Peptides against a protein of PDB entry 1IK9. Designs and how they scored, part 247

Target 1, 211 residues: chain A of PDB entry 1IK9
Amino acid sequence: MERKISRIHLVSEPSITHFLQVSWEKTLESGFVITLTDGHSAWTGTVSESEISQEADDMAMEKGKYVGELRKALLSGAGPADVYTFNFSKESCYFFFEKNLKDVSFRLGSFNLEKVENPAEVIRELICYCLDTIAENQAKNEHLQKENERLLRDWNDVQGRFEKCVSAKEALETDLYKRFILVLNEKKTKIRSLHNKLLNAAQEREKDIKQ
Target 2, 207 residues: chain A of PDB entry 1IK9 as posed
Amino acid sequence: MERKISRIHLVSEPSITHFLQVSWEKTLESGFVITLTDGHSAWTGTVSESEISQEADDMAMEKGKYVGELRKALLSADVYTFNFSKESAYFFFEKNLKDVSFRLGSFNLEKVENPAEVIRELIAYALDTIAENQAKNEHLQKENERLLRDWNDVQGRFEKAVSAKEALETDLYKRFILVLNEKKTKIRSLHNKLLNAAQEREKDIKQ
Target 3, 195 residues: chain B of PDB entry 1IK9 as posed
Amino acid sequence: MERKISRIHLVSEPSITHFLQVSWEKTLESGFVITLTDGHSAWTGTVSESEISQEADDMAMEKGKYVGELRKALLSVYTFNFSKESAYFFFEKNLKDVSFRLGSFNLEKVENPAEVIRELIAYALDTIAENQAKNEHLQKENERLLRDWNDVQGRFEKAVSAKEALETDLYKRFILVLNEKKTKIRSLHNKLLNA

## One batch from the design tools (peptide; made by RFdiffusion4, then SolubleMPNN)

Design b2_p29_3_s3 (from b2_p29_3, 15 letters changed)
Fold by OpenDDE base, seed 5:
Structure b2_p29_3_s3 (fold): chain B 211 residues (1-211), chain C 211 residues (1-211), chain A 29 residues (1-29)
Amino acid sequence: as target 1 above (211 residues)
Amino acid sequence: as target 1 above (211 residues)
Amino acid sequence: EPSLPTFEDVHSFEDVKEAEKKFEEELKA
């Protein structure tokens, strides 16, 4: 079961923060349980897939698009405050919400809720869910932080090895060229010496022919 | 102001989860506000630094050590369930807690709480704090996840560059030696050719002298 | 004739230096 708690303001009680809980299985389209509380009283209703389909038909909206609008209204939490207006009558237990656009406001959905006999149990369970969610998110954050610290160390280690490899490649090339030039110069000097010996031998032979 | 909410069980009401909120400035040693709720009623008390000092003296415990034990008892959340036992009388509004060890149980602290006139406001504020904490932790989690994905990409990129640099260094060394040997062999061939010319010239001169 | 290291026998610069030294010694007899 998926669950979302949102803070909402009712048009009838704008000074009192209400909490809207929605619970569903896999997709909101399959129906959902809605719970409303003011921290003293609670109201719960079940919305079936058939009711969602009927509401989409009554709105002349495609079901998937309608469910997409329901998801924005009921699951957004503190979305931009002005787009969805929530209404609830404690007398009729009738909950309805409107989408407000610049040029048009329209009813998006309406549900009958039943007053919960033991609101303290619903409120305690809601707080438990919040505390459990905080603990799970903290554990995930601590895990991600440790993994980030590991990845940063590993990155710095590879970066330092890469920089050393680049410098070692340049140093190797420079050293190999220096060594090559030394050996090449020795061979050039030996070639020059042998040429001079050949020239001297030829000059001595020309002197010996000239007696 | 720092704040912690914990789930606790009272010895007097073991079937009903209670919530213990502690609020303090910088350090618990400077005093704290404690709030207890069962989701219907709430009780609040203020514990001063002077009361903490007196409780430490009465326990014959060093203040810093005592505050360390208070922090474990009141701020741990679901610590190991059996170490701290919580007691509350709704009649006297007296809250006390005990530390249970294998061989000894002792009272760690006791506070007078006042019944809150509007518990719904305290409960709403508590739920608001939980929802705000969830939103902050989710935003931190999403940030850490994006940073982790970035660091992993950057690590893979540097690792791939490092491996290419190692291979390019080995290829450079091999290519430079190949080129060096070719040029060296040309010079050695020229030296051998010049030595043979010198030997032939010496043999011709020795023939001319014997003639 | 002084044995020149073949292209295949020289794996390091040290091998080239040793082969060069040997070639110079064989040119000196």
Scores: peptide ipSAE 0.020, ipTM 0.805, DockQ to the pose 0.590; fails the geometry check
Fold by OpenDDE base, seed 1:
Structure b2_p29_3_s3 (fold): chain B 211 residues (1-211), chain C 211 residues (1-211), chain A 29 residues (1-29)
Amino acid sequence: as target 1 above (211 residues)
Amino acid sequence: as target 1 above (211 residues)
Amino acid sequence: EPSLPTFEDVHSFEDVKEAEKKFEEELKA
C-alpha cells in the first residue's frame, strides 16, 4: 500500500491545519482510502475505482487526466499557489475540493467521510508512519552521503592519475626525442668523419698519381 | 531550536504508542522541553540546566556522561534492546525513565509534566514538524541523488580520458621507436658503406705501394 | 660544420626527417 499525508486548510476552519492521508494500492485510479484529521477528531472514507470513473465522466474529463488532478490535489495539498480549495462539513461528513485557476474555479471531487470512533489510534498510526518515513529517509540520506563521498574520492584518484599520465606522456616524448637526437648526432658526426677521411684519401691518391 | 520526536512505550500503557518530543537550544545540557502525547492528550514539561546538573550530581555521574544517557534515552526511545523503560502517571503527571542493563537497572531521570489544555494544537504542530522534516529530507535525498549521478558521470568521463591517455602513451612510444629505428638504421648503413669504402681505398693503396 | 640539430630544433618526426634530408644534402659538395 502506498500512502501520502498532506497538510490542508479547510475553508470552514482556515485557522486549523488539517491532515489529509491518502492510501492506495499501486495506483490512485484503483481507489483509495482518505483520512482527514485535525489532531483531535478523524474522518475516513473509501473511494472506489467506480466512483473515480463516475466523477471523471460527470466532469467530461479523461480518467487519466482526472486522476492526475486528484493526485495533485490530494497528495500535495493546496499547492504553492492555493490552487486547490478544500471544504469539509463535520455535520454532514461531506468533503469536497475545488481547483481554482485565474478565470475558472470548478469542483474537482467530493467524498462522504465517516467519523472515526477512536481518532487517537488513527493519529498515533499517522505519527508512526511519519516517524518511520523520517527514519527511512534519514538512512537513505546517510547512504547517499557516504556514496557521494566515495564517488568524490574515486574521482579525485582518477583525476590525479590522469594528470600524471598526461605529464608522463609529455615527458616520455621529450626524453625519447632527446635520446634519439643524441644518438643520431653521434651517427652524423661519424658519417662526417668517415666522409672527410674518404675525401682526404681520394685527394692524396690524386696527388700520388700527379710525379 | 533542535527537536526530536520518538515513539515510546509506557510501562503503564504498553499497548498504546506514545510520542516523546524533546526540543532544546544548541545542546540538551542547556535544558529542554519535553512533550508526551498519546494522540489524544498531551503533557509538557520544561527541564532546566540546573535540574540536569542536579540529577547528574544525585547520580554521582559526570554531567557530560549523564547528558549522553539522556540523549540516548529521550532522543531515540527505548532503543533496539528496550534498554530504556519509560513510566508516566496521568494522575500525578510524573514521568520517569530507567536504564536497564543485564545485571543493573537504575532510574536515569524524572520530570514533572503538565497536561496541555489544547492537545490538538500540540498534535497538529507535531505532525506539521514531521511533514516538514519529511519534505526537507526528501529534497536533500533528491539533491544527493542528482549529485551522485553527476559524480558518476564525471568519474566515467575522467576514467575514459585516462584510459585513452594510457593507450596514447603506449602508441606514441611505439610509433617513435619505429620511426627512430628506421632513421638510425639508414645512418648505420651509411656508416658501414663509408667504412667499407675506406677499407677498400686503404687496401688499394697498400697494393699500389707494393706495386 | 653545419650545426647538428639540437633538441630544441626537433619537435616532430617530420623535423627529424627534414634535418636528416638536409644532412644528406650537405654530405653530397
Scores: peptide ipSAE 0.215, ipTM 0.825, DockQ to the pose 0.671; fails the geometry check
Fold by OpenDDE base, seed 4:
Structure b2_p29_3_s3 (fold): chain B 211 residues (1-211), chain C 211 residues (1-211), chain A 29 residues (1-29)
Amino acid sequence: as target 1 above (211 residues)
Amino acid sequence: as target 1 above (211 residues)
Amino acid sequence: EPSLPTFEDVHSFEDVKEAEKKFEEELKA
């Protein structure tokens, strides 16, 4: 089961923050439980997959698109854009919400809620869920922080090894070329010396033949 | 201002989760505001730095140690170890908590609370704080996750460059030695050939002198 | 025939120098 709690403002009570809890299985399309509370009273309703499908059909909206709008309205909370307006009558227990477009507002959904007999239990459970979510998120944050610190150490270690490897490669090439040139020059000098000795020996033989 | 909300169980009402909110400035030692709620009623009290100091003195406990015990009792929630027992009388508005050691239980602190006239406002504000904390922790989690993904990419990139550098260094050394040996061997062969020509020329001269 | 150092015998530049020294000694004998 998935759950989302958001703060909303009712058109009838704009000064009192309300909390909208939505609970569902896998997808909001399969139906959901909606709970509204003002911290004193609570109201709950169940919306079935058939009701969602009927509402989409009545709107002449494709079901996936309609569920996408429900998800935005009910799970994001009223974002700063006032795109969704929430209405609730405590007398009729009728909850409805509208999508506000630039030139057109339309009713997106309407739900009949029932007043909860023991709102304190619903409120306590809601607070428990918030505290559990905080604890889970804190544990995840601590884990991710430790992973970041590990990854940073590992990066620094390989970076330092890489820089040493680059420098060692350049130094190796330079050293090998210098050493090779020295040995080659010695051999070239020896070859030149031997060639000169051969030329001199040939010239001496030519002199000895000429008496 | 710092705040911590924890769930507690009262000895008088062990089946009903209560929420203990503690709010303070920098340190719990400077005093704090304590709020207790059951999701229907709320009770609030202010504990001053002087009251904390007096309670520490009455216990003959060093103030820093006493504040350390207060922090464990009031801010950790009742951890699974039942080390702290919470008591509250709705009639007297007297809140007290005990530390349970193996052989001794002692009263750690006692506070007079006042019943809040509008508990719904306190409950709404508490839920708002929980939702804000969830949102902040989620944003932090998303940031840390993105940083982890970045650090992992950066590590893979430098690791791959390092491996290429190692292989390139080894290949360079091997190639340079191969080329050098080929050139040296050519020069050695030339030196040997020239030496043999010189020896032959000397032997021919010695024959010509004996003839 | 004085054995030319094989590539397998030359792991360092010092090995090259020793092989060269040995070669020069064999040329004097």
Scores: peptide ipSAE 0.025, ipTM 0.807, DockQ to the pose 0.673; fails the geometry check
Fold by OpenDDE base, seed 2:
Structure b2_p29_3_s3 (fold): chain B 211 residues (1-211), chain C 211 residues (1-211), chain A 29 residues (1-29)
Amino acid sequence: as target 1 above (211 residues)
Amino acid sequence: as target 1 above (211 residues)
Amino acid sequence: EPSLPTFEDVHSFEDVKEAEKKFEEELKA
């Protein structure tokens, strides 16, 4: 089961933050359980897949688009632009919400809720879920933090080895060239010496032929 | 202000999860505000720095050690070993807690609480804090996740460059040796050719002298 | 004929020097 709790403001009670819980299995399209609370009273309703399909048809909206709008309205809370307006009558237990666009507002959905007999139990369970979610997220944060610290060390180690390898490559090339130049110069000197000996021998022979 | 909410079980109501909120400024030693709720009623008390000091003295415990025990009791909830037992009388509004060791239990602290007139407001604020903490932790998790993915890419990039540098160093050494051997062999061939020419010239001169 | 060090004989600069020294010794005799 997936669950989301959001804070909302009701048009009838704008000074009192309400909490909207939605619980569903895999997809919101398969139906969901909605719970509303003001921290004293709670109200619950179950919305079926058939009701969601009927609301989409009544709106002449493609079902996937309609479910996408439900997800934004019911799981995001009031978005930063007050795009969704929530209404609830405690007398009729009728919950409805509207999407407010720049020039057009329309009812997005409506649900009949039932007053919970033991609201304290619903509130305790809601707080328990929040505390569990905090603990899970904290454990995940600590894990990700340790992993970041590890990856940073590993990166620094490889970076340092890479820099040493680059420097060692340049040093190797320079050393190899120096050593080979020395050897080549020695061979060039030997060639020059032998060439001079040949020239001298030829000159001596030309002198010996000329008596 | 720092704040921690924990779930606890009261000895008098073990079937009903209670929530213990502690709020403090910088250190628990400077005093704290304690709030207890069952999701219907709430009770609040303020504990001063002087009361904490007096409780430490009455226990003949070093203050830093005593505050360390308060932190474990009040901020951890019931630890996995039920090391801390919480008691509350709704009639007297007297809250006290005990530390249970293997062979010894002792009272760690006691506070007078006052019943909150509007428990719904305290409960709403508590839920708001939980939702804010969830949102903050989620944002931190998303950031750390993106940073991990970045660090992993950066590590792979440097590792791949390092491996290429190692291979390129070995290839460079091999290529330089190949090139230099070719040049050295050419010089050696020239030296041999010149040496043979000198030997032939010397042999011809020796023939001409014998002639 | 003085054996020119083959490519296989020269794995290090020391091998190059030794092969050169050997070549110089073979040029003197």
Scores: peptide ipSAE 0.024, ipTM 0.806, DockQ to the pose 0.656; fails the geometry check

Design b2_p29_3_s4 (from b2_p29_3, 15 letters changed)
Fold by OpenDDE base, seed 4:
Structure b2_p29_3_s4 (fold): chain B 211 residues (1-211), chain C 211 residues (1-211), chain A 29 residues (1-29)
Amino acid sequence: as target 1 above (211 residues)
Amino acid sequence: as target 1 above (211 residues)
Amino acid sequence: EPSLATEEDVHSFEDIEKAEKKFEEELEK
């Protein structure tokens, strides 16, 4: 089961933060349980897949698009854009919400809720879920931080090896050329010396033939 | 202000999860506000630095050690070790907690609480704090995840460059030696050829002189 | 010819120097 708790403001009670819990299995489309609380009272309703489908049909909206709007309204909380307006009557237990566009407002959904007999249990469970989520997220943060520190060390180690490799390659090339030049120059000098001796010997023979 | 919310179990009501909120400025030693709730009622008390000091003195415990015990009891929640036992009387509004060691149990602290007139406000604020903490931790997680993905890419890039540099260095050295051997062998062959020509020329002269 | 360095004989510059020294010793004989 997936769960999302969001703070919302009711049009009827704008000064009192309400909490909207939505719980679902895999997809919001398959139905969900909605719970509203003000920290004293709680109200719960179950919305079936058939009710979601019927509401989409009544709106002449494609089901996936409608579920996408439900997800934005119910799971995002009241984002700073006031795009969704929430209404609840404690007397009728009727919860409804509207999408506010620039020139058009329309009712997106409506749910009948039932007042919970033991709201304290719902509130305690909600707080437990929040505390569990905090603990899980903290453990993830600590893990990611340690992994980040590991990756940074590993990067620095490879970077330092790479820089040494570049420098060593350049130094190697330079050293090899210097050494090769020295050896080749010695051989060139020996070749020149032998060649000159051969030329001198040929000139002496030509003199000896000429008496 | 720092804040910690923990779930606790009262000895008097072990089946009902209670929530212990502690709020303090910089250090728990400077005093704190304690709030207890069961999701229906709330009780709050303020503990001053002087009360903490007096309790440490009454226990004949060093203040830093005592505050360390308070921190473990009040901020860690009931860890799985049941090292701390919490007691609360709704009638007297007296909250006290004990440290349970193998052979010794002792009262660690006691606080007079006052019943909150509007517990729903305290509960709403507590839920708001939990939701804010979840959002902050989620944002940190997303940031750390993106940073880890960046560091992993950067590591792979440098690693791939390093491997190419190593291979290029080895290839360079091998190629330079091969080329040098070829040139050097040509020079050696030329030296041998010239030396043999010089020896032959000397032998011919020696024949011409004997003739 | 025994004094010509091959690619298999030369793994370092020091191997080249040894091959050159051997070549000089063969030329003096």
Scores: peptide ipSAE 0.227, ipTM 0.830, DockQ to the pose 0.691; fails the geometry check
Fold by OpenDDE base, seed 1:
Structure b2_p29_3_s4 (fold): chain B 211 residues (1-211), chain C 211 residues (1-211), chain A 29 residues (1-29)
Amino acid sequence: as target 1 above (211 residues)
Amino acid sequence: as target 1 above (211 residues)
Amino acid sequence: EPSLATEEDVHSFEDIEKAEKKFEEELEK
């Protein structure tokens, strides 16, 4: 089961932060359980897949698009731009919400809720879930941090080896050329010496032939 | 201000999870505000630095060690081994806790709390803090994940460059030696040719002298 | 000697080959 808790502001009680918990199986489209609390009272309702389909049809909206709007409204709260407005009557237990855009305002959906007899248990469970989520996220954070530190060390190690390899390649090339030049120059000197000896011998022969 | 919320079990109400919020400035040693809630009622108390010092003295414990035990008890809850036992009287608003080890059980501390008149506000604020903490931790996790993915890419890139550098070094050395051997062999052949010409010239001269 | 390659003049194997060719040309006078 997936769960999301969001803070929302009700039009009827704008000074009191409410919490909207939505719980669902795999997809929000399959239906969900909605729980509303003000930290004292709680209200719950089950929204079926059939109700979601009916609301989409009533809106003349494609179901997947409608569910996408439900997800944005119910799982994120009003958002930073107050795009979603939430309404709840404690008397009727009727919850409805609207999407407000610059040139368009429309009711996005409505749910009948029921007052929970033991709100403290619902609130405690909600807080437990928040604390569990914090602990899980902290453990993930610590793991990712340790992995980050490992990856950074591994990167520095290979970078240092790479730089050494580049320098070693340049040094190798330079050293090989130096050594090659020395050996070739020795051979060149020997060739010159032998060539000169041959020239001298030829000149001496030419002199000896000329008596 | 730093804050930690923990779930605790009270000896008086072992079936009802309670939440213990501790808030402090920089160090727990400087004093803290403790809030206890069961999701319906809330109780708060302020513990001063002087009270912490007095409790440490009464225990004949070094203050830093005592604060270390307070931190373990109050900021982590009972822990996985139920080392800390929490007691609270709703009638007296007296909160006390014990450390239970195999051969040692002792009262670690006690606090006078006061019942909050509007527990719903305290509970809402507590839930808000949990949700804020979740959001912050999620953002940190997303950041660390992206950074880890970056570091992994960067590592793979440098590793690939390093492997290419190694191969290029070996190829360079091999190529240079092959080319050098060719040039050197030409010089050696020239030397041999010139040397043979000199020997032949000397032999011819020796024949010409003997004629 | 003008046909001996120096370390300063050789940055590639092609520079060695040029120096060797120059030496052969000087040897052929």
Scores: peptide ipSAE 0.281, ipTM 0.834, DockQ to the pose 0.674; fails the geometry check
Fold by OpenDDE base, seed 5:
Structure b2_p29_3_s4 (fold): chain B 211 residues (1-211), chain C 211 residues (1-211), chain A 29 residues (1-29)
Amino acid sequence: as target 1 above (211 residues)
Amino acid sequence: as target 1 above (211 residues)
Amino acid sequence: EPSLATEEDVHSFEDIEKAEKKFEEELEK
């Protein structure tokens, strides 16, 4: 079962924050349980898949699109406060909500809720769910933080090895050229020495021919 | 102001989860506001720095150590459930808690609470704080997740550059040695050629002397 | 000696090849 709690304002009681809890199985389309509370009283209703389908048909809206609008209205907490208006009568236990657009406001959905006999139990369970969610999110944050610190260390280690590899490549090239020049210069000196000996031998032979 | 909400069980009502809210400025040592609720009623008290100091003295405990024990008792949610026992009388509005060790149980602290006239407002504010904390923690989780994905990409990029640099260093060394061997072999061939010319010139001169 | 390559003259293998060619041209004079 999935659950979402949202803070809402009722048109009838705009000074009192209400909490809207929605609970569903896998998809909101399969139906949901809705709970409304003001921190003293609570009201709960069940909305079936058939009721959702009927409301979509009555609105002349495709079911998937309608469920998409329900998800935005009921599960988005304080979205921009002005898009969805919530209404509830404590006398009739009738909950309805409207989508407000610039030129058109229309009813998106309506539910009959029943007053909960023990609202304190519903409120305690709601607070427990919030505290459990906080603890789970904190554990995820601590895990992600440790993973970030690991990844940052690993990045710095590879970056440092990469910089050393670049410098070692440049140093290798420079050292190889130096060593090559030394060996080639030795060979060049030997070639010059042999060439000079050959020139001297030719000059001596020309002197010996000239007696 | 810092705040912590914890789930507790009272010895007097072990079947009903209670919520303990503690609010303080910077340090718990400077005093705190404590609120207890069962989801229907609420009780609030203020504990001053002077009361904390007096309780530390009465316990013959150093103040910093005592505040450290208060922090464990009041701010640690469900620690191992058996270390701290909470007691509250709805008639006296007296809240006290004990530390349970294997061989010794002792009172750690006691507070007079006042019944809140409008518990629904306290409960609504508590739920609002929980929902705001969930939203903040979710935003932190999403940020840390995006940062993890960034760091992982950056690590893979540097790792790939490092591997290319290693391969390029090995390829450079191999190529430079191959090219150098070619040039060196040309010089060795020239030395051999000049040496052979010198030997031939010496043999011709020895023939001319014998002639 | 003017035809020996120095470390300052060689930044690539192509600079070595140029220094070798210059040495051959000086040897044939």
Scores: peptide ipSAE 0.279, ipTM 0.833, DockQ to the pose 0.713; fails the geometry check
Fold by OpenDDE base, seed 2:
Structure b2_p29_3_s4 (fold): chain B 211 residues (1-211), chain C 211 residues (1-211), chain A 29 residues (1-29)
Amino acid sequence: as target 1 above (211 residues)
Amino acid sequence: as target 1 above (211 residues)
Amino acid sequence: EPSLATEEDVHSFEDIEKAEKKFEEELEK
């Protein structure tokens, strides 16, 4: 089961933060359980897949698009633009919500809720879920933080090896050229010496022919 | 202000999860506000720095050690070993807790609480804090996840450059030696050729002198 | 000697090849 709790403000009670819990299996399209609470009373309703399909048809909206709007309204809470307006009558237990666009407002959905007999149990369970979610997210944060620190160390280690490899390549090239020049210069000196001996021998032979 | 909410079980009501909120400024040693709720009723008390100091002295415990025990009891909830036992009388509004060790149990602290007139407001604020904490932790998790993915890419990039640098160093050394051998062999061939010309010239001169 | 490469003049293998070619040209006068 997936669950999302959001803060909402009711048009009838804008000074009192309400909490909207939605619970579903795999997809919101298959239906969901909605729970509303003000921290004293709680109200619950179950919405079926057939009701969702009927609401989509009544709105002449494609079902996937309609479920996408439900997800935004019911799982995101009132976004910063108050794009969704929530209404609830405690007398009728009728919950409905509207999407407010610049030039058009329309009812997006409506549900009959039932007053919970033991609201304290629903509230305790809701708080338990919040505390469990906090603990899970904290454990995940600690794990990700340790993993980041590990990856940063590993990056620094490889970076340092890379820099040493670059420097070692340049040093190797420089050392090899120096050594090559020394050996080649020795051979060049030997060639010059032999060439000069040949020139001298030729000059001596030309002198010996000329008596 | 720092805040921690924990689940606790009361000895008098072990079937009903209670929530213990502790709020403090910078350090628990400076005093704290304690709030207990069962999801229907709430009770609050304020504990001063002087009360904490007095409790530490009465226990003949070093203050830093005593505050360390308070932090474990009140901020960690009942750990898996039920090392801390919580007691509350709704009639007297007296809250006390004990530390249970293998061979010794002792009272660690006691507080008079006052019943909150509007428990729904306290419960709503507690849920709001939980939802805010979830949102903050989710944002931190998303950030850490993206940072991990970045660091992993950066590591792979440097690792790939390092491997290329190692291979390029080995290839450079091999190429330079091959090229050097070619040039050196050419010089050796020239030396041999000149040496043979000198030997021939010397042999011809020795023939001309014998002639 | 002008045909001997110095360590300061050689930064590539091509510089060695140029110095060798210059030496051969000086040897052939």
Scores: peptide ipSAE 0.277, ipTM 0.833, DockQ to the pose 0.674; fails the geometry check

